Peptides against a protein of PDB entry 4PN1. Designs and how they scored, part 165

Target 1, 261 residues: chain A of PDB entry 4PN1
Amino acid sequence: KIEMNFLNKPIVPDTTKVISNFLTHYLITEPVEHVEIEAKLGTLIDLETQNRFEFPVMNETILNPEFNLRTRFESDMTASEHKYLNEFLNQAFRDSQKPGRLPFAYKHTKQVDLFYETEDNSRDKIRVSKNQSDNQVLACVKKRRVADLFLYCPNDAFDIRISISDELPVSMPSGNQQPSLTRLKDRVGYVHQEIKIDLTKTTQNDPVYDTTERHELEVEFGNIADLRDRAQKAKDGMEAPLFRRVQLFMDNVRILRREHS

## One batch from the design tools (peptide; made by RFdiffusion4, then SolubleMPNN)

Design b1_p24_5_s3 (from b1_p24_5, 12 letters changed)
Fold by OpenDDE base, seed 1:
Formats: C-alpha cells, structure tokens, sequence
Structure b1_p24_5_s3 (fold): chain B 261 residues (1-261), chain A 24 residues (1-24)
C-alpha cells in the first residue's frame, strides 16, 4: 500500500491554478461573449537572434506577460512533424474505439476563408468561411485576439500559446467588396471528452512570395458553456471542477508537444 | 461534490502512477 503524500490528499499543480485563473478572468470576471480558447503548438522565437527563445528554467514555465521578452510565437511545424502527429492521432483514435475506452470522434473538413476589410479600416478583419467544394457559407465572423498566455517548454519539441479570442458573428460583406486575403484550410479534427484537437494545413497565395503552406496543431475547449459553469463555481469557492478540466486539457497538450518525428 | 470526487480520483491515480514509475 502506498500513499500519494504525507497528507494522503491530492495536490493541484501551480500551473493548473495559474491557467485556471487566466481562464476565469475572461470567462467570468471580464467575460468574452463569443469566446474561443485554444492552445497552439509552435516556437517562441527570440527577436534578437531569430532562434528559439532561451530562458533560465528547466521545465514547462508560464511566462509572465508583464515582461517584454522580445519574442514572437510561430504557430507552425514541418510537414513531416505534422504527418507524424496525424499518424499518432490516428492510432490514438483506433485505440479509443476498443471496449472500455472513451472513443474519439473524427471529422475532415476543407474550407475557404475570405478576409474582408471593415468599414472603419480596423485591424480586425471580417472572415467569411465557406465549404471548399460547394461554396456554402459556414460562418461570418469578426475575430478579435483578446489575450495570450505563453508556455516555454525547454524539454519538448514545441512551446505553447494559449489564446483567448472573441469570435463575433457579423453580417456578410457587401457584394461589391473584394477580399483582401484568401486562405484554404484542410483540417482534420479529433474530439475526445469534448477537447478538440485539430491538424490544419493552410495554403495562402502571397503576391510576393507565391504560395505558402502552414502546418498547425491546435487544442481547443469544445464545451465553453460547461467551462464557463466550472469557472463560475470556482469563483464561488469550488475550484475542483475547473482544475480537473484544465488539467485534462493541459495533459492532452503535453502529450502532443512531446511527440516528434 | 461529485466533481470534487472525480478530480480527487484522477489526481490520486496520476500520483500513484508517478510514484510507481519513479521508484521502479
């Protein structure tokens, strides 16, 4: 018989608390109405060296947003890394279909995103998403990046950006308006316990550099209503449900960032 | 209460697994 510690009680990691507080702020304290919460795999780049950022820590560390570290986040990976993760997730999908497991759901989508300038020429663009095959409109939104939380992961292939976005539904642009940018998306989506894992290939035509392709992996909270409920309970003094959901989310992120070709 | 119990169960399993791994 073994006990987990001298109190024989679970202990919540500090990382879980910090992220939970971050989420609670934008779910409850200053609520974002049409909130999207996702983590992207990528690389923190030092603006001075243009190499991966180096920080004097030895493990997963949430960077303090109050400090300007002169970094940028590149949410991209190689085609081979992307393929490896796809194969990894396919195997995880197959294994989850076995008796005694909770199954993954799987979806493959291809869409076109058309970006339009707003009337006030603001930084936020209107995005019209259409089905790539039949041009059916899937969504028309104005997406605003609200906040980011960066995790430096020195022992893994990828760093992490957790993003809070406001995805406001808006009316379609006028018929005479031309898109400023067109982007093709080929997305493979996996859902497990309402956590979404998306592998996306993005193709974009650049007037100067021809066609560019990006490979992204993102992990998203698939049930915002439930998450908001958990956050409210946390504000009311019961933190366990929120901590559990955040821990689940982060464990999935940790699994993925450790995998590499 | 049910959610707390679920969390405690999850964390307990993780900790036990970690202990077994580190001492094997």
Amino acid sequence: as target 1 above (261 residues)
Amino acid sequence: SSELEEMNKYLSEKLKEALEKYFS
Scores: peptide ipSAE 0.006, ipTM 0.273, DockQ to the pose 0.031
Fold by OpenDDE base, seed 5:
Structure b1_p24_5_s3 (fold): chain B 261 residues (1-261), chain A 24 residues (1-24)
Amino acid sequence: as target 1 above (261 residues)
Amino acid sequence: SSELEEMNKYLSEKLKEALEKYFS
């Protein structure tokens, strides 16, 4: 007979606890009403060297947001890496359709995002999202970045940024207002157990950006209501449901960040 | 346009077909 440990009880990884607490803060303590919680694959870059930052750690490490580490996060990846991940996820999709598995859902969208200035000249732009094929308005939101949590992953192809955002639904801009920025998004989305995995190719013409095309992979909590419920339970002393969901999320992220072309 | 777009176009169709096979 084998037991899990000397208590014969599951143990929660510290990373899970830290992330869970981070999420609980913005779900419950200082709740963001229209919260989006996503993890993006990318690279922590040293601002001085412009190379990937090298931290004196040997494994996945959550960086303390209270410290200015003089880094930036690049959420872009190469086309080759993006393609590899796409193929990987396609295979995962196929495998999940087999008996005994929980299936992926799949969606391919081509979207146009139009960004508009606000009257108060806020940094938070209004984003109007339209279907590229028929110009159907999909959403009109003002997205505010609330918080970030960075994970340095020295053994993996990518570092991770977990972001809390507030996507406030807003009225459409006035008809005479012109967009300050237009982005084309080609997104393939995979959903498994209410975790959304999106591969996005973004094309834009903006002199602010070095490249006109970006390749991003993001992992998002697909059921915020459930997550909020779990977070509330955690605050009330029952942490297990939240930990399990965060563990699931992070395991998916870990799988993806380990893949490389 | 891009290889990714072409691939995704192809795969989206195949995936839809697959979904139809496995789901009613």
Scores: peptide ipSAE 0.006, ipTM 0.318, DockQ to the pose 0.011
Fold by OpenDDE base, seed 3:
Structure b1_p24_5_s3 (fold): chain B 261 residues (1-261), chain A 24 residues (1-24)
Amino acid sequence: as target 1 above (261 residues)
Amino acid sequence: SSELEEMNKYLSEKLKEALEKYFS
């Protein structure tokens, strides 16, 4: 017989614990009501060099927020990288349809996002999302970024930002109000075990740079109610269910960030 | 546990500070 270790019990990695604590705080301790939890693939940029951040670590590392590392996170990637990831996920989708596997679900959406200024001139804009084909309103929300957790991944193609956001449903802007920004959004979504993986191509007109295109990959927890339940159990002393879900989430992220063109 | 609560509080405060710096 083979045992896992000298105790023959599973060990929880520190990364899982830190992320679990992070999530528990914003799910339970100071709960965000309309919470969105996502990880974006991107690059930590050193503000001094304008190149990818370099830090003396050899593996996936959650950055200590106590230190000002003078970095910014860019969630954009090249078109070729984005295309490669799309092909990779398409293959994963196909493979998952085979007997004995849990299948992916696939969804392709094209929408237009209209951004409106708020009456109080707050930094948060109201986003009205419409179906690109028939202009049907899909959502009207005000999104507030609550917290970020950054992972530096020196061995992988991408670094990671895990974000907590509050997507507050709000009423439609007045008919006389004009949008300050219009954005086209082409999204292909893959769902596996209630983890959402979205490839998004965003196009918008910029007064300075003309038409700009952004390519993003995000991984999102698809069942917040379940996650909140797990977080509550963790607060009550049963941490295993939360750890398992976070581990699953991070394993998916780790797979994706290693892929590159 | 008390350790978990302390860690959550610590992380919350520091991450909020980091976020503010990121958007400033």
Scores: peptide ipSAE 0.000, ipTM 0.177, DockQ to the pose 0.086
Fold by OpenDDE base, seed 2:
Structure b1_p24_5_s3 (fold): chain B 261 residues (1-261), chain A 24 residues (1-24)
Amino acid sequence: as target 1 above (261 residues)
Amino acid sequence: SSELEEMNKYLSEKLKEALEKYFS
């Protein structure tokens, strides 16, 4: 018989623990009420070289936010890369429909986001989201970025930013207000075991800047209530359920960041 | 302003066309 290790018990990777603790902080310790937790694929850029960041590590590494590494994160990819990932996920979707597998769910959404300045001159803007086809209001929120955790992935095509955001529902802006920014989103969404994988093509109009097109892939926890419950259990000393969910999330992220055209 | 509104409209149309082409 083969054993897992000299204790013959599962061992939780340190990455899983670090991320779990990060999430627990904003789920339980300093709880974000309308929390959104997502990982975006992108590139850590060295501000000095304007090239991809290089750090003296050989594998996936969570960067310590206490250290200023003089980096920025670009949550973007080429159209070719985005298309490749779409094809990859389509195949994964098809394969998951086979007997014995848990199936993906699929959704295609076209959305228009209108951003409005707040009366208090806060940096946070009000976002009104509408269905692109019929202009039906889908949501009106104020999204606040609460925290980021960056993963440097030297062996993969993309680095990762895990973000904690607060999406606070707010009332519609007054009719006399004009949007400061308009953004069109074409999103293809895949859901597997309550983890959402979204491919988003975004076009935004800025009165000052040229039209910007962005191609993003994001992985999001689709069941925040369940995640919060798991985090609470972890705070109470039962960490396994949280670790399992975070491990699942990260495995999906790892699969995706390895795929490239 | 009127200019901003017109620009937003123009960009919105261009974006719609581009997105439809890409994800069609």
Scores: peptide ipSAE 0.006, ipTM 0.343, DockQ to the pose 0.012; fails the geometry check

Design b1_p24_5_s4 (from b1_p24_5, 11 letters changed)
Fold by OpenDDE base, seed 3:
Parts: structure tokens; C-alpha cells; sequence
Structure b1_p24_5_s4 (fold): chain B 261 residues (1-261), chain A 24 residues (1-24)
């Protein structure tokens, strides 16, 4: 018989604990009402060199937000990388439909996002999302970025930004108001065990660079109510359910950031 | 603060140099 360690008990990785505490803060301690929690694949850019950030660590590392490392995060990737990930996820989808597996769900959506300025000229814009085919209104929200947690991943193709956002439902803008920005979103979505994986192509017109296309991959917690329940249990001293859910989330992220063309 | 930024920059550079020396 083989035991897992000298105590024969499971050990929680430190990364899982740190992320769990981060999430618990914005789920329970200072709760965000309409919370969205997602991880985006991208690149930490050193503002001084304009190249990928370099730091003397050898594996996945959560950056301490108290230190100014003079970086920015770029959530874009190349079209070829995006295509590769799409093919990879399509294969994963097919494999999951086999007996003995938990299946993926699949959804393809095309929407238009219209951004409007607020009356008080606040930083946050109102976003109206419509279906591209019939212009049906899907959502009208004011999204606020609450917090970010960055993971530097020197051994992988991408770094990670975990973001806490507040998506406040708001009333539609006045009919005579014109949007300040319009974006087309082509999104391929995969859901496995209530973890959402979205590949998104975003097209927008830029007055300087004309039409630009962005390619993004995001991983999102699909069941916030369950996650909040787990976080509450963690605050009450039972951390295992939250740790398991965060571990699942991060393992999916780790799989994706290692894959590239 | 500007002092913290300068310290962070200095530390980052020194650690990078050390890493390159011993682990490149």
C-alpha cells in the first residue's frame, strides 16, 4: 500500500489558499452584489521594456498587489493561438461526450455591445448587449472592475489575471443618446462542471487604427451562488469545499495556458 | 509612494541580475 505522505492526508497547495482567500474577501467579507469572477489568459508586460515581464521565479507565482512592479496586462493573443485553443476545446468537448465522462455543454453566440457615456461622465460606461441576428436586448449593465490578482507563469504561454467585477443592472440609455463605442463579439462557450470557458473574437472600429480584432480566452465561475456558499463555509472554518472548487478552476486554467500553436 | 516605487525597481533589478548569474 502507498500513502500520499507521512500523515496520509491531503495537502492544499499554497496557491489554492491564496486565491481562495482573495475570493472569500469579495464574496463574503466585503461582498460584491453582482459579482463576476473570471480568469483571462494574457501577458504581463513590463512597462519599461514593453516585453513580457521577467522576474526571478521558476513557476506559477501570484504577484503581491502591494508592490508596484510597473506592469500592465494584455489579454489579447494571436489569431493562430486562438484557433489552436478552439480546436483543442472542440476535441475536449467530443471526448467528454463518451460514456463514463462528464459532458461539456457548448454554445455559440454573436452579440453587439453598445457603450454609452453616463450623465455624470463617470468612468464606467453603460453597456447594452444585443443579439446580432435580431437586435434583441440581452443585457444592460454598468460594469466595475473591483480587484485583480495576477499570476506570473514563466513556464507557460500565458500569464493569468483573475478579476473581480461588479455588473450592476441599469436602465436603458435615452433613445436619443448615441453610443460612444460599438463592439462585435463572436463567442464560443464551453461549460464543464459549471466552469465556463469562452473564446471570444472582438471587433471594433478605432479612429486611429481602423478596424481591430482582439482574441481572448476567459475562464469563469459559472455558479456564483454555490461559490458564495462555499466561501461562507470557509469563513466558518470548513475550507475544503472552497479549496476543491478553486483547485478545479485553476486546473482548467493551467491546462489552457499550457496549450499554444 | 515614489520611494516605494524606487525601492521596488532597485530590488527587481538586483534580483534579476542574480537570477541571470546563477540560473541562466
Amino acid sequence: as target 1 above (261 residues)
Amino acid sequence: SSELEEMNKYLKEKLKEAYEKYFS
Scores: peptide ipSAE 0.000, ipTM 0.194, DockQ to the pose 0.072
Fold by OpenDDE base, seed 1:
Structure b1_p24_5_s4 (fold): chain B 261 residues (1-261), chain A 24 residues (1-24)
Amino acid sequence: as target 1 above (261 residues)
Amino acid sequence: SSELEEMNKYLKEKLKEAYEKYFS
């Protein structure tokens, strides 16, 4: 019988530890009340060259946020790449329906997001989400970006941004307020083991942008309560449940970022 | 419609059923 290593025990990758600590901070240490945790596929762009960022590493690397690398993150991809990922996920769905597998679930959503300016902070927008079919209000939130963690992936088609956001439920804007931005979202969502994978086509009416359409893929923790519980256990000395969940999340991200048309 | 469109339509219906089964 072959053993995994000289201890014959699973070993936790350093990447898993770093991400777990990052999440624990915003789940437990300085808890975000209405937290959303997602990873977006995209490209780290060097602000000087306007090309993909280059760093002298040969594999997936978490960038230290304490250092200004003069980069920006572009979460957009081509229509062709987006289509390929859709087909890939469709096949993954089909395969997951076979006996002995845990099945995917699926949801197709067409949504309108209306953004309203706030007096307190121009960066904090009130988002009213409505169903495109009947204009029913789905949510009204004030979303705040709390923190980002960037992964440079030189061997893959995409880099990764892991984001912590606070989506605070708020009252509807007054009837006299006009939205500063209207966004149409066509979202195809796949769920496997409470990990959400969303393909989103976004159309915006902002005249400042040259392109009005974006194609995005995001991976999100679908059960924040469970994740928070795992993070608390980790703070109490039992880290394994959190590490396992983060490993699952990252493996799904790794699968997707390697795919390209 | 193309063969791909027909297949996608069928798949989306099955996907919707799966979602309703597990999350509704």
Scores: peptide ipSAE 0.017, ipTM 0.409, DockQ to the pose 0.011
Fold by OpenDDE base, seed 5:
Structure b1_p24_5_s4 (fold): chain B 261 residues (1-261), chain A 24 residues (1-24)
Amino acid sequence: as target 1 above (261 residues)
Amino acid sequence: SSELEEMNKYLKEKLKEAYEKYFS
């Protein structure tokens, strides 16, 4: 007879606990009303060297936000990496349609994001998203970045940024306003067990950067209500449901960040 | 668009069609 450990109970990885606590803070303690929680694949860049950040650790490590490590996060990848991930996810989609599996959902969207300055000249711009084909308004939001948690992943192709954002629905800007920025998005979305995975090609004119096209992969919690419920239970002393959900999320992220062409 | 981009678009549409066919 074999047991899992000397307690014969599953244990929770420390990474799961740290992330769970991070999420709980912005779900329950200081709740963000229209919260978006996503992980982006990218690269931590050392501002001093302008190379990928290097730290004396050998595996996935959450960086302490209280320390200024003089890094920036580039949420981008090469076209080839993006293509590889697309093929990988397509295969995962196909495999999930087989009997005995939980199927992926799939959606392809092409949209235009129009960014408008706010009256108070806040750094938080109003984003109007429209369908490229018929110009139907999909959303009008004011997105505020609330918090970030960075994971340094030395063994993988990508580092991770987990972001808490507040996407506040707002009224459409006045018709006389001109957008300060226009962004084209070609997005392929996959959903599995309410975890949303988006591959996005973004095209925009950037006055600062030479790159006009960006390739991003995002993993998002698709059921915030459920996650908030789990977080509340965790605050009430029952942490297991939250840990399980965060573990699922992180395992999906871990799968993706290991894949590269 | 490149040939690869067109092929990818084609495959994505087929994937969408397949999903809608069996799970919508």
Scores: peptide ipSAE 0.017, ipTM 0.361, DockQ to the pose 0.011
Fold by OpenDDE base, seed 2:
Structure b1_p24_5_s4 (fold): chain B 261 residues (1-261), chain A 24 residues (1-24)
Amino acid sequence: as target 1 above (261 residues)
Amino acid sequence: SSELEEMNKYLKEKLKEAYEKYFS
């Protein structure tokens, strides 16, 4: 027989604990009512050099938000990288359909997002999402970014931003109001064990700048109710269910950020 | 605060120096 360690008990990675605590804060301690929790692949950019920031660490590292490292996060990738990830996920989808595996679900959506200013002149905008084909309203929300947690990943193609957002359902803007911004989204979505993986091409027309296209990959917790339940159990002293779910989420993220052409 | 900004600037510079010294 071989044992796991000298206690013969499982050990939770420190990264899992830190992320779990971060999530628990916004799920339980200061709960966000309509919380969205997602990780985006991108690049931590040094504001001074405008290049990817380099830290004197050799592996995945959660950055301390209390320190201003003078970085920005670019949630974008090249079209080539995006295409590669799409092909990779398509193969993963196919493989998951085999006997003995848990299958992926797949969905392709095209939507237009219309952004409206709020009457109270708040920084948050109202987003009306419509299906591109038939203009059916999919959602009308005011999305607020609550918190971010950044992971520097020196051994991988991408760094990670984990974001806590509040998507508050709101009434439609007045008929006389014009959108301040319009975005077209082409989204390919994969779901595995209630973890959502979305590849999104976003096209935005700026009146001052040329049309810009962004390529994003995001990983989202698909079952917030379950996650909140796990977080509550963790606060009550049973941390294992939360740790397992966070570990699953992060392993999926780790797989994706390592892939590149 | 200005003190925090100065501290963070200092730390960032030291981290870059360390990286260059040991990994470049």
Scores: peptide ipSAE 0.000, ipTM 0.235, DockQ to the pose 0.097

Design b1_p24_6_s1 (from b1_p24_6, 11 letters changed)
Fold by OpenDDE base, seed 4:
Structure b1_p24_6_s1 (fold): chain B 261 residues (1-261), chain A 24 residues (1-24)
Amino acid sequence: as target 1 above (261 residues)
Amino acid sequence: EPDYVILPVSEELAELDKALEEKL
């Protein structure tokens, strides 16, 4: 008989525990009501060098948010990398349609995001999302970034930002108000086991921005209610369901950040 | 950097994407 280890019990990677605790805090301890939890692929940039952040570690490392490392996160990639990931995900979709697999769902959308200043001069802007085809309003929200967790990934093409956001539904801005920023989004979404993977090309028309186009890939928890339930169970001493879900999420992220053109 | 369009996963989805684009 073979055992997993000297305790003959599953062991949870420290990364999984740290992320799980991070999520639990904003799901249960100080709950964000309209929480969105996503991981974006990108690059940690050293503000001093303007190059990719360098840290003396050899593998995936969660950065301690208590320390100011003087970095910024660029949630962008090259068009070539983005195209490669698009093709990769398309193939993954096709493979998942085979017998014995759990299939991906797929959706391609083109939308416009209109950002408005708030009447109370809040730092957070109101985002109105519309479908480009029929100009139907898809959402009107005030998105607040609550917390970030950064993963430095020296062995992979991308670093990771896990973000906790509060996406509060709000009323439409006044009809006479002009948007401060407009973003055109070409987005393809892949959903597998309630993990949502979005590949997005964003075109910005705000002349203040240096880049007119961005290429983003994000991974999101598609079932927050289930995740919250798992987090509550974890707080109550049953951690396994949460750990499994976080592990699934992170494995998908890890797959994606390793793929490049 | 290459300029590219988001690629659909299948012919069926390509048709859907095309239909979406035609509505724009």
Scores: peptide ipSAE 0.065, ipTM 0.610, DockQ to the pose 0.012
Fold by OpenDDE base, seed 2:
Structure b1_p24_6_s1 (fold): chain B 261 residues (1-261), chain A 24 residues (1-24)
Amino acid sequence: as target 1 above (261 residues)
Amino acid sequence: EPDYVILPVSEELAELDKALEEKL
């Protein structure tokens, strides 16, 4: 007979606990009303060397936000890497359509984001998102990043930033206001078990500077209500549902960050 | 680096993407 361990009970990885606690704080303790929770693949850059950050650890490590490690996070990848992930996810989609699997959903969207300054000159801008095909307004929000949690992943192609954001719906800017910034987004989204995986190409046109393109991969919790419910249960002493959901999320992230072009 | 277009999963999705492009 084989048992899981000497207690014969499942053990929750410390990473799962730390992330779960982080999420619980912004879901329950100091709740963000219109919360978005996503992980971005990218690179922790050492500000001193301008190279990828190096830390004396050998595996996935959540960085303590209380320490200034003199790093920045670049939520970008090469076109080649992005293309590879696109192909990888396309294959994953196809494989998931087979009998015995839970299928992915797929959506490809092209939108334009228009950013407007607020009347009070707050740091947060109003973002108006429109469908490129018909110019229909998709959303008008003021998005504020509330908190970040960084995972240094020395064995993988990418590091991870988990971000808590508040996407507050707001009224459309006045007709006399001009956007301060315009971004074109080409996004393909894959959804599996309510985890959203988005590959996004962002093009920013500047009249003075060259057009810049960014390639991003994001993993997002697709059911915040369910996640909040799980977090509440965790606060009430039942942590298992939250841990399971966080584990699923992180496993998907781990799969993606290990892929190489 | 070479530019690339996001690849659809299937022919059906490609047609959807094409339809989207035609509306632009």
Scores: peptide ipSAE 0.078, ipTM 0.614, DockQ to the pose 0.012; fails the geometry check
Fold by OpenDDE base, seed 5:
Structure b1_p24_6_s1 (fold): chain B 261 residues (1-261), chain A 24 residues (1-24)
Amino acid sequence: as target 1 above (261 residues)
Amino acid sequence: EPDYVILPVSEELAELDKALEEKL
């Protein structure tokens, strides 16, 4: 027989450890109450060149947030790339329904997001999400971006932003308030082992500018309570459950960022 | 860029899968 290594024990990749520590901080150390943890596919853009950022590395690399690399992240892709991923995920769904596999769950939703300014004129807007078909309110939240972790992926079509957000439930805006922004979202959601993959087409109408369309793909931890429990165990000295969950999450992200038309 | 519409796996499955509403 063969062995895994000279210790014949599993070893955790450094990437997994770094990400796990990042998550643990915002799950346990400085806990975000209504935490959302997602990875978005996109492109790190060099602000100086307006092209994709270049770094002297040859593989997936977590960028150190302590360094200002003069970059921005564009969480968008072409319609062709998005279509390819849609077809890819549809096929993955079908394949997972076969005997011996764990099946995907699937949901297609169309919603409208209405953004409102807060009374205190804070930078964070209130988002009211409604179902397009019946105008039912799905959510009313104030979302705050807490932290980001960027992965430069020179061998793949996309770079990755892992984001920690606080999605605070809030009361509906007053009836006399008008939305400052309206977005239409067409979203298909795929869930596998409590990892949520969302493929979203967003349409934004502007009275001055032409209608803009964005194509996004995000991967989210679908069970935050479980993740928090795993993170707590890690803080208590048992890291394996957290590492396994993070590894699963990242493997799904890696699969997706490698797929392109 | 081409005109693109998201294609569901199945309209029936998409409508029936209500268990994901709290997560999606």
Scores: peptide ipSAE 0.078, ipTM 0.629, DockQ to the pose 0.014
Fold by OpenDDE base, seed 3:
Structure b1_p24_6_s1 (fold): chain B 261 residues (1-261), chain A 24 residues (1-24)
Amino acid sequence: as target 1 above (261 residues)
Amino acid sequence: EPDYVILPVSEELAELDKALEEKL
């Protein structure tokens, strides 16, 4: 007979608990109404060296937000890395269509994001997203970054930023208002078990800095209502459903951050 | 660094993507 451990019971990794508690805070304790929860692949940059941050740890580590580590997070990668991940996800999609597997869903979208200044001169801009094909408005929101949790991943190509955001629906800007910024987005979304993986190429024209292109990969919880329910159960003493969902999310993130050309 | 476009998962999806691009 084989047992899992000397208690013969599953054990939850500490990383899962820490992330679960972080999410529970902004889902239940101080709830964000229109919450978006995503993980972005990128690089923690040391502000002093301008190189990738180095910390005396040997594996995936959640950084304590109470400490100023003098870092910035760059949510970008090279075109080559992005292409590799695109090919990787395409193969994962194909493999998931086989009998006995849970299939990916796929959606390719091209949109333009128009950013407008607010009348109250707030730091947050209004973002109007339109479909590039027919210029139909997809969304009009004011996005507020609420909190970040950083994972330093010394053994992988990328570090991770988990972000809590509030996407507040707002009225369209007045017709006489001009956008302060325009971005073109080419996005491919892969959804598996309500976890959304987005590959995005963003093009921005700047009169001073010329055309810039950014390559991003993000992983998002696709069912916030379910996640909130799980978080509430966790607050009530039943943590297992939340831990399972967070573990699934993080395993997908871990797969992606290990893949590189 | 190579310049590339987003790659579709299949020929069928490639056709859909192409059709989308033609409408732009």
Scores: peptide ipSAE 0.075, ipTM 0.616, DockQ to the pose 0.012

